# Designs tried in a protein design run: peptides against a protein of PDB entry 4ASU. Part 214

Target 1, 270 residues: chain A of PDB entry 4ASU
Amino acid sequence: ATLKDITRRLKSIKNIQKITKSMKMVAAAKYARAERELKPARVYGVGSLALYEKADIKTPEDKKKHLIIGVSSDRGLCGAIHSSVAKQMKSEAANLAAAGKEVKIIGVGDKIRSILHRTHSDQFLVTFKEVGRRPPTFGDASVIALELLNSGYEFDEGSIIFNRFRSVISYKTEEKPIFSLDTISSAESMSIYDDIDADVLRNYQEYSLANIIYYSLKESTTSEQSARMTAMDNASKNASEMIDKLTLTFNRTRQAVITKELIEIISGAA
Target 2, 83 residues: chain B of PDB entry 4ASU
Amino acid sequence: FTFASPTQVFFNSANVRQVDVPTQTGAFGILAAHVPTLQVLRPGLVVVHAEDGTTSKYFVSSGSVTVNADSSVQLLAEEAVTL

## One batch from the design tools (peptide; made by RFdiffusion4, then SolubleMPNN)

Design b2_p22_3_s1 (from b2_p22_3, 13 letters changed)
Fold by OpenDDE base, seed 5:
Structure b2_p22_3_s1 (fold): chain B 270 residues (1-270), chain C 83 residues (1-83), chain A 22 residues (1-22)
Amino acid sequence: as target 1 above (270 residues)
Amino acid sequence: as target 2 above (83 residues)
Amino acid sequence: LAALLAERAAQRAEAAALLAAL
């Protein structure tokens, strides 16, 4: 490589390092906000899931329609965040298909569609785009819940798959159940709850779905921003090491050019 | 007893004497060991009676309340403010 | 569902009006 080529490459990598450092700082700020906002959201979302855990709601085996909701975002550069959700969705879809279930997929965030569209295109009902530009709100979750309920797909049960935040260095892909109104209303374990009006139960289920989606979005966002911060830190370090290596190569190449020019001068003067 | 909104937690697994909630069917008083039930909130006042005799008032917009067989209660409001 | 959404939107508007009146 000429000195000019090395200099051009150094300039390019230095620009990448500036971008990755900037993205790290943005991710860090978003992470700190997301973690703060996750605290109440987790209490709220776990509180909404408490019914399903305590009632032990079972879907009859004769029921065949299963919905998978994958929760992620539109934004890349966050390590394995999207691929972990997509891997779990693929595993779940394969297990359900092997059990003779019909599987439909909803993607929250365009990255789920980007990974799964070629292999699962016919199973996608809808993909929610524009996820991850701003922190998710309860309004956003309510819109997703509403669109799901209005999709015309009469699922019996479902699974919401998302990355649960553990720490700044750790997340886990988790699955939580989603039940249809019909599955909840017909569940024997619901008989312990006093005569619940059908309109009350419908409204309750709509809140529950919005609550669970909101919770999953908050967990996903916190996990994503943390993973992005780490990925951008690693990219910045890798760029630094490459700059150092190329700087050494530049210095050696410069010395070799000078030595060659000196030999040409000496050989041409003899 | 857990009482939360998406943005704030008011009670987290707390013991309380009574919670008065505004439901679509009317006012509902949740006592200790109340029968399991599901209700939806209407806009109105939540009154929490603590075991120490303190009373706290909250305004809620909408949401749900769950009373479980284990006497655990989840009051989940879309919006809630302390009064 | 549009009626239920409109009712929820009305309940939210009423809640917001009640919150603004407190």
Scores: peptide ipSAE 0.023, ipTM 0.874, DockQ to the pose 0.739
Fold by OpenDDE base, seed 1:
Structure b2_p22_3_s1 (fold): chain B 270 residues (1-270), chain C 83 residues (1-83), chain A 22 residues (1-22)
Amino acid sequence: as target 1 above (270 residues)
Amino acid sequence: as target 2 above (83 residues)
Amino acid sequence: LAALLAERAAQRAEAAALLAAL
C-alpha cells in the first residue's frame, strides 16, 4: 500500500469512529430515559400478567390456532437484538407446527419481517412499522392491540416474544402468553371469579392485551438502546485499534520510502 | 395490593385494609379476604385505606381491578392522579 | 370495538369533566 492509500484509510476510519462515538452518546441518552420509564411499566405489565399466572389458563389440545407476536423495532446497529427475537420466533413456530398447530405471526417493527420474510412470509398477518423512532406509549400499544383484535384472526392461544432488559450489558429473549376471550371464558380455573359479565371479561381481556404489548415494547426499547450503546462502543474501540495498526504501518512505510530514496541517491540511479 | 398506571406506581405489593374502587357495575370496597373477582374501572375516585388508618385518594380514568384467590389485588389504571 | 373506543373516549371526557370539577 502506498503512503497515500494508508492516509486515505486512516481518514476514513477516523470519520467512522467519530460517527460511532456520536451514535453511542445518542443511544446512552435514549437508554437512560427508557430505563426510567421501564420501572413503572414493568410493575404495570407484571400486574396485568398476574391473572394468567394465578389462574393457570390452559388451551385445550383440540385448539390449533396459535398467534406469535414478535416485538422489536425498525432500527439497526443494535447487535443481536432483532436476530434473538427472530430466532426464538422460528423455534416456536417450528415446535407449534410439529404439534399440528396453525401458526400466524405479527411483527412489531420492520426488522422482524426483514429477517423472516423469505421463510415465513405466508404466516404474517401484519407488520407494524415506525417502531423505535420515539419511546413507545400506551397509545401505541393500544393501536397494536386494536389492530390485532380487528384482524379477524381467531387465535386460541398466543405468545409475545420480546427482549427483557436485565442490565446495561444483558438482555434475555422471553415469551409471555396471550389468550383469546374464548380461551379465558372457557377455562375451568376462571370459575372461582364470581359473577363476571361477558362484556366485563371482554373489556378486561382487551385492556390486558394492550398492557402486555405496552410492557413488551418498554422492555424491548430499553434492551435495544442498551445493546446499541454497547455495539457503538465496540465499533469505536475497534476503529481505535485499526487506527493504531495503520499508523504503525504508515511509519514503517515512510521509513522504507526514505531508505529507498537514499539508496537511489547513493547509487546515482536517480 | 398493587396500584399502577403505565407511567407511575402508587402501591407495589403493599398491605392495605380496604380499597374503594369505581367499577362499571358500581363502586365497591375491597376488604381483606374478598372473594375473587374481575372488574373494569369507570372514571372516578379510588380510596386506599392503609393499615395505620391513613386514607389516600386518587382519580382514575379507565382500567381494571383483579382480586385473586390468594388475596392479591391488582389495580391497573390507564391514567391515575393523586388528589 | 368502535363502541369500546367510543366508551373509552366518553370515559376520558367524563374523566376530564370530573377532574375539571374538582
Scores: peptide ipSAE 0.057, ipTM 0.895, DockQ to the pose 0.805
Fold by OpenDDE base, seed 3:
Structure b2_p22_3_s1 (fold): chain B 270 residues (1-270), chain C 83 residues (1-83), chain A 22 residues (1-22)
Amino acid sequence: as target 1 above (270 residues)
Amino acid sequence: as target 2 above (83 residues)
Amino acid sequence: LAALLAERAAQRAEAAALLAAL
């Protein structure tokens, strides 16, 4: 490599390091907000899931239609966040297909589509874009819930797959159940709940769906911003090490050029 | 008893004496060991009676209330404000 | 379902009106 090539590469990596440092600070600010907003959202979302856990809702094996909702975002540079969700979705889809179930997929965030579209195109119902620019709201979750309910896909059971936040350095890809109105109304374990009008149950389930989606978006966002902060820190460190290595290479190459020029002068070959 | 909105938690696994809720089918009081039920909230007042005798009032826009067989209650409001 | 969102929006408006009247 010429001195010019090394200098050009050094300039490029220094610019990348500036970008990654700036992105780290932006991710840190978004993470601190997301973590604060996750605290109530987790209580709220876990509260909505409490029925399904306590009632032990089971889907009959004769029921064949399964929906997978993968929760992610449009934005990259967050380590394994998107690939973790996509891996879990692939595993779940394969297991369900092996069980003779029909599988349809909803992607929340364009990254799910980007990873899965080539291999699972025929299974995609819809992909929600413009996810992860702003913190998710209950309104955003309600729009996703509404679109799902209006899709005309009569699923029996579903799985919402998202990254649950554990700490600044840890997330876990998890799955939570989604049940259709017919599945929840026909569940034997629901017989203990008295005075449930069909319209009340419908409204309750639609609200519950929005709640679970909202919870998953909040967990996903917090996990993503944390992972992005870590990824940008690692990228900044790697860029620093590469700058140091290239600077040493530049200095050695410069000394070799000077030595060559001196030999050419001394030899009279110039 | 858990009472939360998407943005705020009012009660998290608390013990309470009674919760009065505005439901679509009518307002009712949830006492200790109430029968399991599912209800949808209408706009109105939630009144929480704590074991210490403290009464707290909240306005809710909509939501759900779940009473489980284990006497756990989840009150989930879309919007809620302390009065 | 548009009716549910409209009903929730109407409920929010009614809620806001009730809150403003308190």
Scores: peptide ipSAE 0.032, ipTM 0.897, DockQ to the pose 0.754
Fold by OpenDDE base, seed 4:
Structure b2_p22_3_s1 (fold): chain B 270 residues (1-270), chain C 83 residues (1-83), chain A 22 residues (1-22)
Amino acid sequence: as target 1 above (270 residues)
Amino acid sequence: as target 2 above (83 residues)
Amino acid sequence: LAALLAERAAQRAEAAALLAAL
């Protein structure tokens, strides 16, 4: 490699390192916000899921329409965040297909579509874009819930798949159930809940769906920002090590060039 | 008893004597061992009566309330403020 | 569903009005 080539590569890697360091700081700030906003969102979302856990709602085996909601974002450079969700979605879709269920997919965030489109295009109902620029709001979750309900796909049961935040260095891809109004209204285990008006139950279920989506978005966002922060830190470290190696190579190559030029001058072979 | 909005937690697995909730079908008091029910919140006042006799008031917008067979209650408001 | 959104919007507006009146 010429001195010019090494210098060009050094400049490129130094610029990458500046970008990755900046992205790390941005991710850290977003993570710190997301983690704070996740605390109440988790209580709220887990509170909404409590009915399904307490009632042990089961979908009859004859009911074959299953909806998979994959929760992620549009933004890359966050390690395995998108691929973990997509992997779980693929696994779930395969298990459901093996059980003779019809599977439809909703992607929250364009990255889910980007990973699954070629293999599952016919199963996609909708993909929500513009996810991950701003922190998710309850309004954003309500829009997603509404578009889902308006999709015209009459699912019996569904799975919402998202990355649950554990710590700054750990997330877990988890699944939570979603149920159709018809599945909840027909569940024998719901008989303990006294004379619920059908309109009340419908409205309750719409809140429940929005709540669960909101919760999943908050978990996903926190997980994503932490993973991005880690990925950008690792990229910055790797760039640092490469800069050091190339700097040593530059110094050696520079000395060799100078020595060659001196020999050419002294020998008159220039 | 759990009472939360998307952005704030007011009670998390707390023991309370009574919670008065504004529902679309009417306001009702949730006592200990209340029959399991699901309700939707209307805009109005939530009144939490603690076991110590303290009474706290909240305004809620919309949301849901769940009373489970195990006497656990989830009050989930879209928006809520302390009064 | 548009009616339900309108109802929720009305409930939010009512909630905001009640909050502004407190």
Scores: peptide ipSAE 0.064, ipTM 0.890, DockQ to the pose 0.804

Design b2_p22_3_s2 (from b2_p22_3, 7 letters changed)
Fold by OpenDDE base, seed 1:
Structure b2_p22_3_s2 (fold): chain B 270 residues (1-270), chain C 83 residues (1-83), chain A 22 residues (1-22)
Amino acid sequence: as target 1 above (270 residues)
Amino acid sequence: as target 2 above (83 residues)
Amino acid sequence: LEELLRERERQRREAEELLAQL
């Protein structure tokens, strides 16, 4: 490499390092907000799941329609966040198909569709785009819940797949159940709940769905911003190491050029 | 007893004497060891009676209340404010 | 010179990997 080539490459990597450092700071600010907003959202969302856990609602084996909701975003540069959700969705869809279930998919965020469109296009009901530019609100979750309920797809059971936040350095892809109104109303374990009007149960299930979606969006957002912060930090470190290596190469190459020029002067070949 | 909105937690696994909730069918008092039930909230007043006799009041918009067989209660409001 | 060329190729691959992650 000429001194000019090394210098050009050094300049390019230094610019990349500046970009990755800036993106790290932006991700850190978004992460700190997301983590703060996740605290109440987790209490709220876990509270909504408590009925389904305590009532041990089971879907009969003869029921065949299963909905998979994958929760992610439109935004890249966050490590394995999207691929982890997509991998779990593929695994779940394959297991359900092997059990003779009909599977339909909803994608929250365009990245899910981008990964799965080639292999699962016919299973997609809808994809929600424009996810991840702004922190998710309960209104956003309510819109998703309403669109699902109005889709005309009468699922028996569903699963919502998202990245649960553990720490700044850790997330886990998890699944939570979603049940249809018919599945809830027909569950034997629901018989202990006194005098539930059908309209009350419908409204309750609609709120529950919105609540679970909201919870999943908050977990996903916090996990994503943390993973992006880590990815940008790693990229910045890798750029630093490469700058150091190229700087050493530049210095060695410069010394070799000077030595050659001195030999040419001494030999009278210049 | 858990009482939360999407943005705020008021009670998290607390012990309370009674919770009065505004339901579509009317005002409902949830006592300790109440029978399991599900209700939908209407806009109105929530009153929480603590074991020490302290009473706190909240305005809620919409939401749900669940009383489980284990006597756990989840009050989940879309919006809630302390009064 | 061969060591410098090998190091340059390594650095090129590392840069391409870094750019593929961006």
Scores: peptide ipSAE 0.015, ipTM 0.820, DockQ to the pose 0.007
Fold by OpenDDE base, seed 5:
Structure b2_p22_3_s2 (fold): chain B 270 residues (1-270), chain C 83 residues (1-83), chain A 22 residues (1-22)
Amino acid sequence: as target 1 above (270 residues)
Amino acid sequence: as target 2 above (83 residues)
Amino acid sequence: LEELLRERERQRREAEELLAQL
């Protein structure tokens, strides 16, 4: 490589390092906000799931329609965040198909679709875009819930798959159940809940779905920003190591050029 | 008893004497060992009677309330403010 | 620890691939 080539590469990597460092700081600020907003969202979302855990709702084996909701975002450069969700979605879809269930998929965030498009395109109902530009709101979750309920896909049960935040260095891809109104209404374990009006139960289920989606979005966002911060830190360190290596190569190459020029001057071969 | 909005937690697994809730079917009081039920909140006042005799009032916009067989209660409001 | 190390190594490879594309 010429001195010009090394200099060009050094300039490029230094620019990348500036970008990754900037992105790290942005991700850190977003993470700090997301973690604060996750605290109440977790209590709220876990509170909505408490019914399903306490009622132990079982879907009959003859019920074949299963919905998978994968929760992620549109934005890359966050390590395994998207691939972890997509991997679990693939595993769940394969297990359900092996059990003779019909599987349909909803992607929250364009990255889910981009990973699964080649293998699962026919199973996708809808993909929600514009996820991850701003912090998710309850309004955003309500829109997703309403669009799902209005999709005309009458699922019996479903799974929402998202990254649960554990710490700044750890997340876990988890699954939570989603049940249709019909499945909840027909569940024997729900008989202990006193004479619930059908309109009340429908409206309750709409809130429950929105609540669970909101919770999943908040967990996903916090996990994503943390993972992005880590990924950008690693990229910045890798860029630093490469800059150091190329700087050494530049210095050695410059010395060799000077030595060659001196030999040419001394030899009179100009 | 858990009472939360998407943005704020008011009670998290707390023991309370009574919770008065505004539901679409009518306002009712949740006492200890209340029968399991599901209800939807209407805009109105939530009144929490703590075991220490403290009474707290909240305005809620909408949401749900769940009373479980284990006497656990989840009051989940879309929006809630302390009064 | 091994999963964390594997994930760090994966993130390192992905960042190296991104740096090679950029």
Scores: peptide ipSAE 0.022, ipTM 0.835, DockQ to the pose 0.010
Fold by OpenDDE base, seed 2:
Structure b2_p22_3_s2 (fold): chain B 270 residues (1-270), chain C 83 residues (1-83), chain A 22 residues (1-22)
Amino acid sequence: as target 1 above (270 residues)
Amino acid sequence: as target 2 above (83 residues)
Amino acid sequence: LEELLRERERQRREAEELLAQL
């Protein structure tokens, strides 16, 4: 490599290091907000799931329609956030297909579609885009829930797959159940709720779905911003190390050029 | 008893004496050992009666309330404000 | 604002390409 090539590469990497440092700071600000907003969202979302955990809702095996909702975002540069969700979705879809279930997929965030489109395009109902630019709101979750309910796909049960936030350095891909109105209304374990009006139960399930989606978005967002901070920090460090290596190479190459020029002068071969 | 909105937690696994909730079918009081039920909230007043005899009032917009067989209650409002 | 967004998006792509090379 010429001194010019090394200099060009050094300039490029220095610029990238500035970008990654800036992105780290932006991710840090978004993370700090997301973590604050996750605290109440977790109580709210876990509260919505409490019925299903306590009632131990079972879907009959003859029921074949399963919905998978994968939750991530449109935005890259966050390590394995999207691939982790997509991997879990693939695993779940394969297991359900092996059990003779019909599987349909909803992607929350364009990254799910980008990973799964080639292998699961026929199973996708819808992909929600513009996810992760702004912090998710309950309104956003309600729109997703409404679109799902209006999709015309009559699922029996479903799975929502998202990254649960553990810490600034850790997330875990989780799965939570989604049930159709018909599955809830027909579940034997719901017999203690038999006197519930059908319109009440419908409305309850609509709220429950929106609540779970909102919760998943908040967990996903916090996990993503945390992972992005780490990824940008690592990229900034790797760029620093590469700058140091290239600077040493530049200095050595410069010395070699000077030595060559001196030899040419001394030998009279110039 | 858990009472939360998407943005705020009012009670998290707390013990309470009674919770009065506004539902679409009418307002009712959730006492200790209330029968399991699911309800949808209408806009109105939630009144939480604590074990110490204190009462707290909240306005809620919409949402749900769940009473489970284990006497756990989840009150989940879309919007809620302390009064 | 659109130009700033395009420049940010370009910087993002350049960062993605480099992160893929690291």
Scores: peptide ipSAE 0.023, ipTM 0.834, DockQ to the pose 0.013
Fold by OpenDDE base, seed 4:
Structure b2_p22_3_s2 (fold): chain B 270 residues (1-270), chain C 83 residues (1-83), chain A 22 residues (1-22)
Amino acid sequence: as target 1 above (270 residues)
Amino acid sequence: as target 2 above (83 residues)
Amino acid sequence: LEELLRERERQRREAEELLAQL
C-alpha cells in the first residue's frame, strides 16, 4: 500500500471511530432511559404473567395451532440480540413442528423477518416495522395485540420470545406463553377461579396480551441498547487498535520511501 | 398485593388489609383470602387500605385485576394516578 | 546499504501484509 492508501484508510477508520463513539453515547443515553422505564414495566408484565404461572395453564395435545411472536427491532449493530431471538424462534418452531403443531410467526421488528425470510417465509403472518426508533409505549403494544387478535389466525397457544435484561453486560433470550381465550377458558386449572363472564375474560385476555407484549418490548429495548453500547465500545476500541497499527505501518512505509529516495539521490550522485 | 401501571408501581408484593376496585360488574372489596377471580377495571377509584390504617386513593382508567388462590393480587391499570 | 534496503523492503512487505489483513 502507498502512503496515500494508508493515509486514506487512517482517515476512514478515524471517521468510523468517531461514529462508533457517538453511537455508544446515544446507546448509553437510550439504555439509561430504557432501564428506568423497565423497572415498572417488569413489575407490570410479571404481574400479568402471574395468572399463567400460578394456574399452570396447559394446552391440550389435540390443540395444534401455535403462534410464535419474536420480539426485537429494526436496528442493527447490537451484537447477538436479533440472532439470539431468531435462533430460539427456529428451535421452538422445529420442536413444535416435530410435535405435529402448526406454527405461525409474528415478527416484532424487521430484523426477525430479515433473518427468517428464507426458511420461514410461509409461516409469517405479519411483521411489525418501525420498532426501535423510539421507546416502546403501551399504545404500541396494544396495536400489536389488536393486530394479532384481528389477524384471523386462531391460535391455541403461543410463545413470545424476547431478550430479558439481566445487566448492562448480560441478557437472556426467554420465552413466555400466550394463550387463546378458548385455551384459558377451558383450562382445568382455571376452575378455581369463580365463574367469569365471557366478555370479562375476553377483555382480560386482551389486556394480558397487550401487557406481555409491552413487557417484552421493554425487556428487548433495554437489552438491545445495552448490547449496542457494548458493541459500539468494542468497535471503538478495535478502531483505535487499527489506527495504532496503521500509524506504525505508515511510519515504517514513510521511512522506507525516504530511504529509497536517499539511495536514489546517492546512487544518482555517484 | 401488586398495583402497577405500565409506567409506575404503587405497590409491589405488599401486604394490605383491603383493596376496593372499580370493575365492569361493579365495585368490590378484596380482603384477605378472597376467592380467586379475574376482573376488568372500569374507570374509577381504587382504594387501598393499608394494615397501618392508612387509606390511599387512586384513579384508574382501565385494566385488570387478578385474585389468585394464594391470596396474591395483581391490579394492573393502563393508567393510574394518586389522588 | 543493500542490507539496509533489504531490511526496509522487508518492513514494507510486512506493513503491506498487515494492511491486507486489516
Scores: peptide ipSAE 0.010, ipTM 0.819, DockQ to the pose 0.005

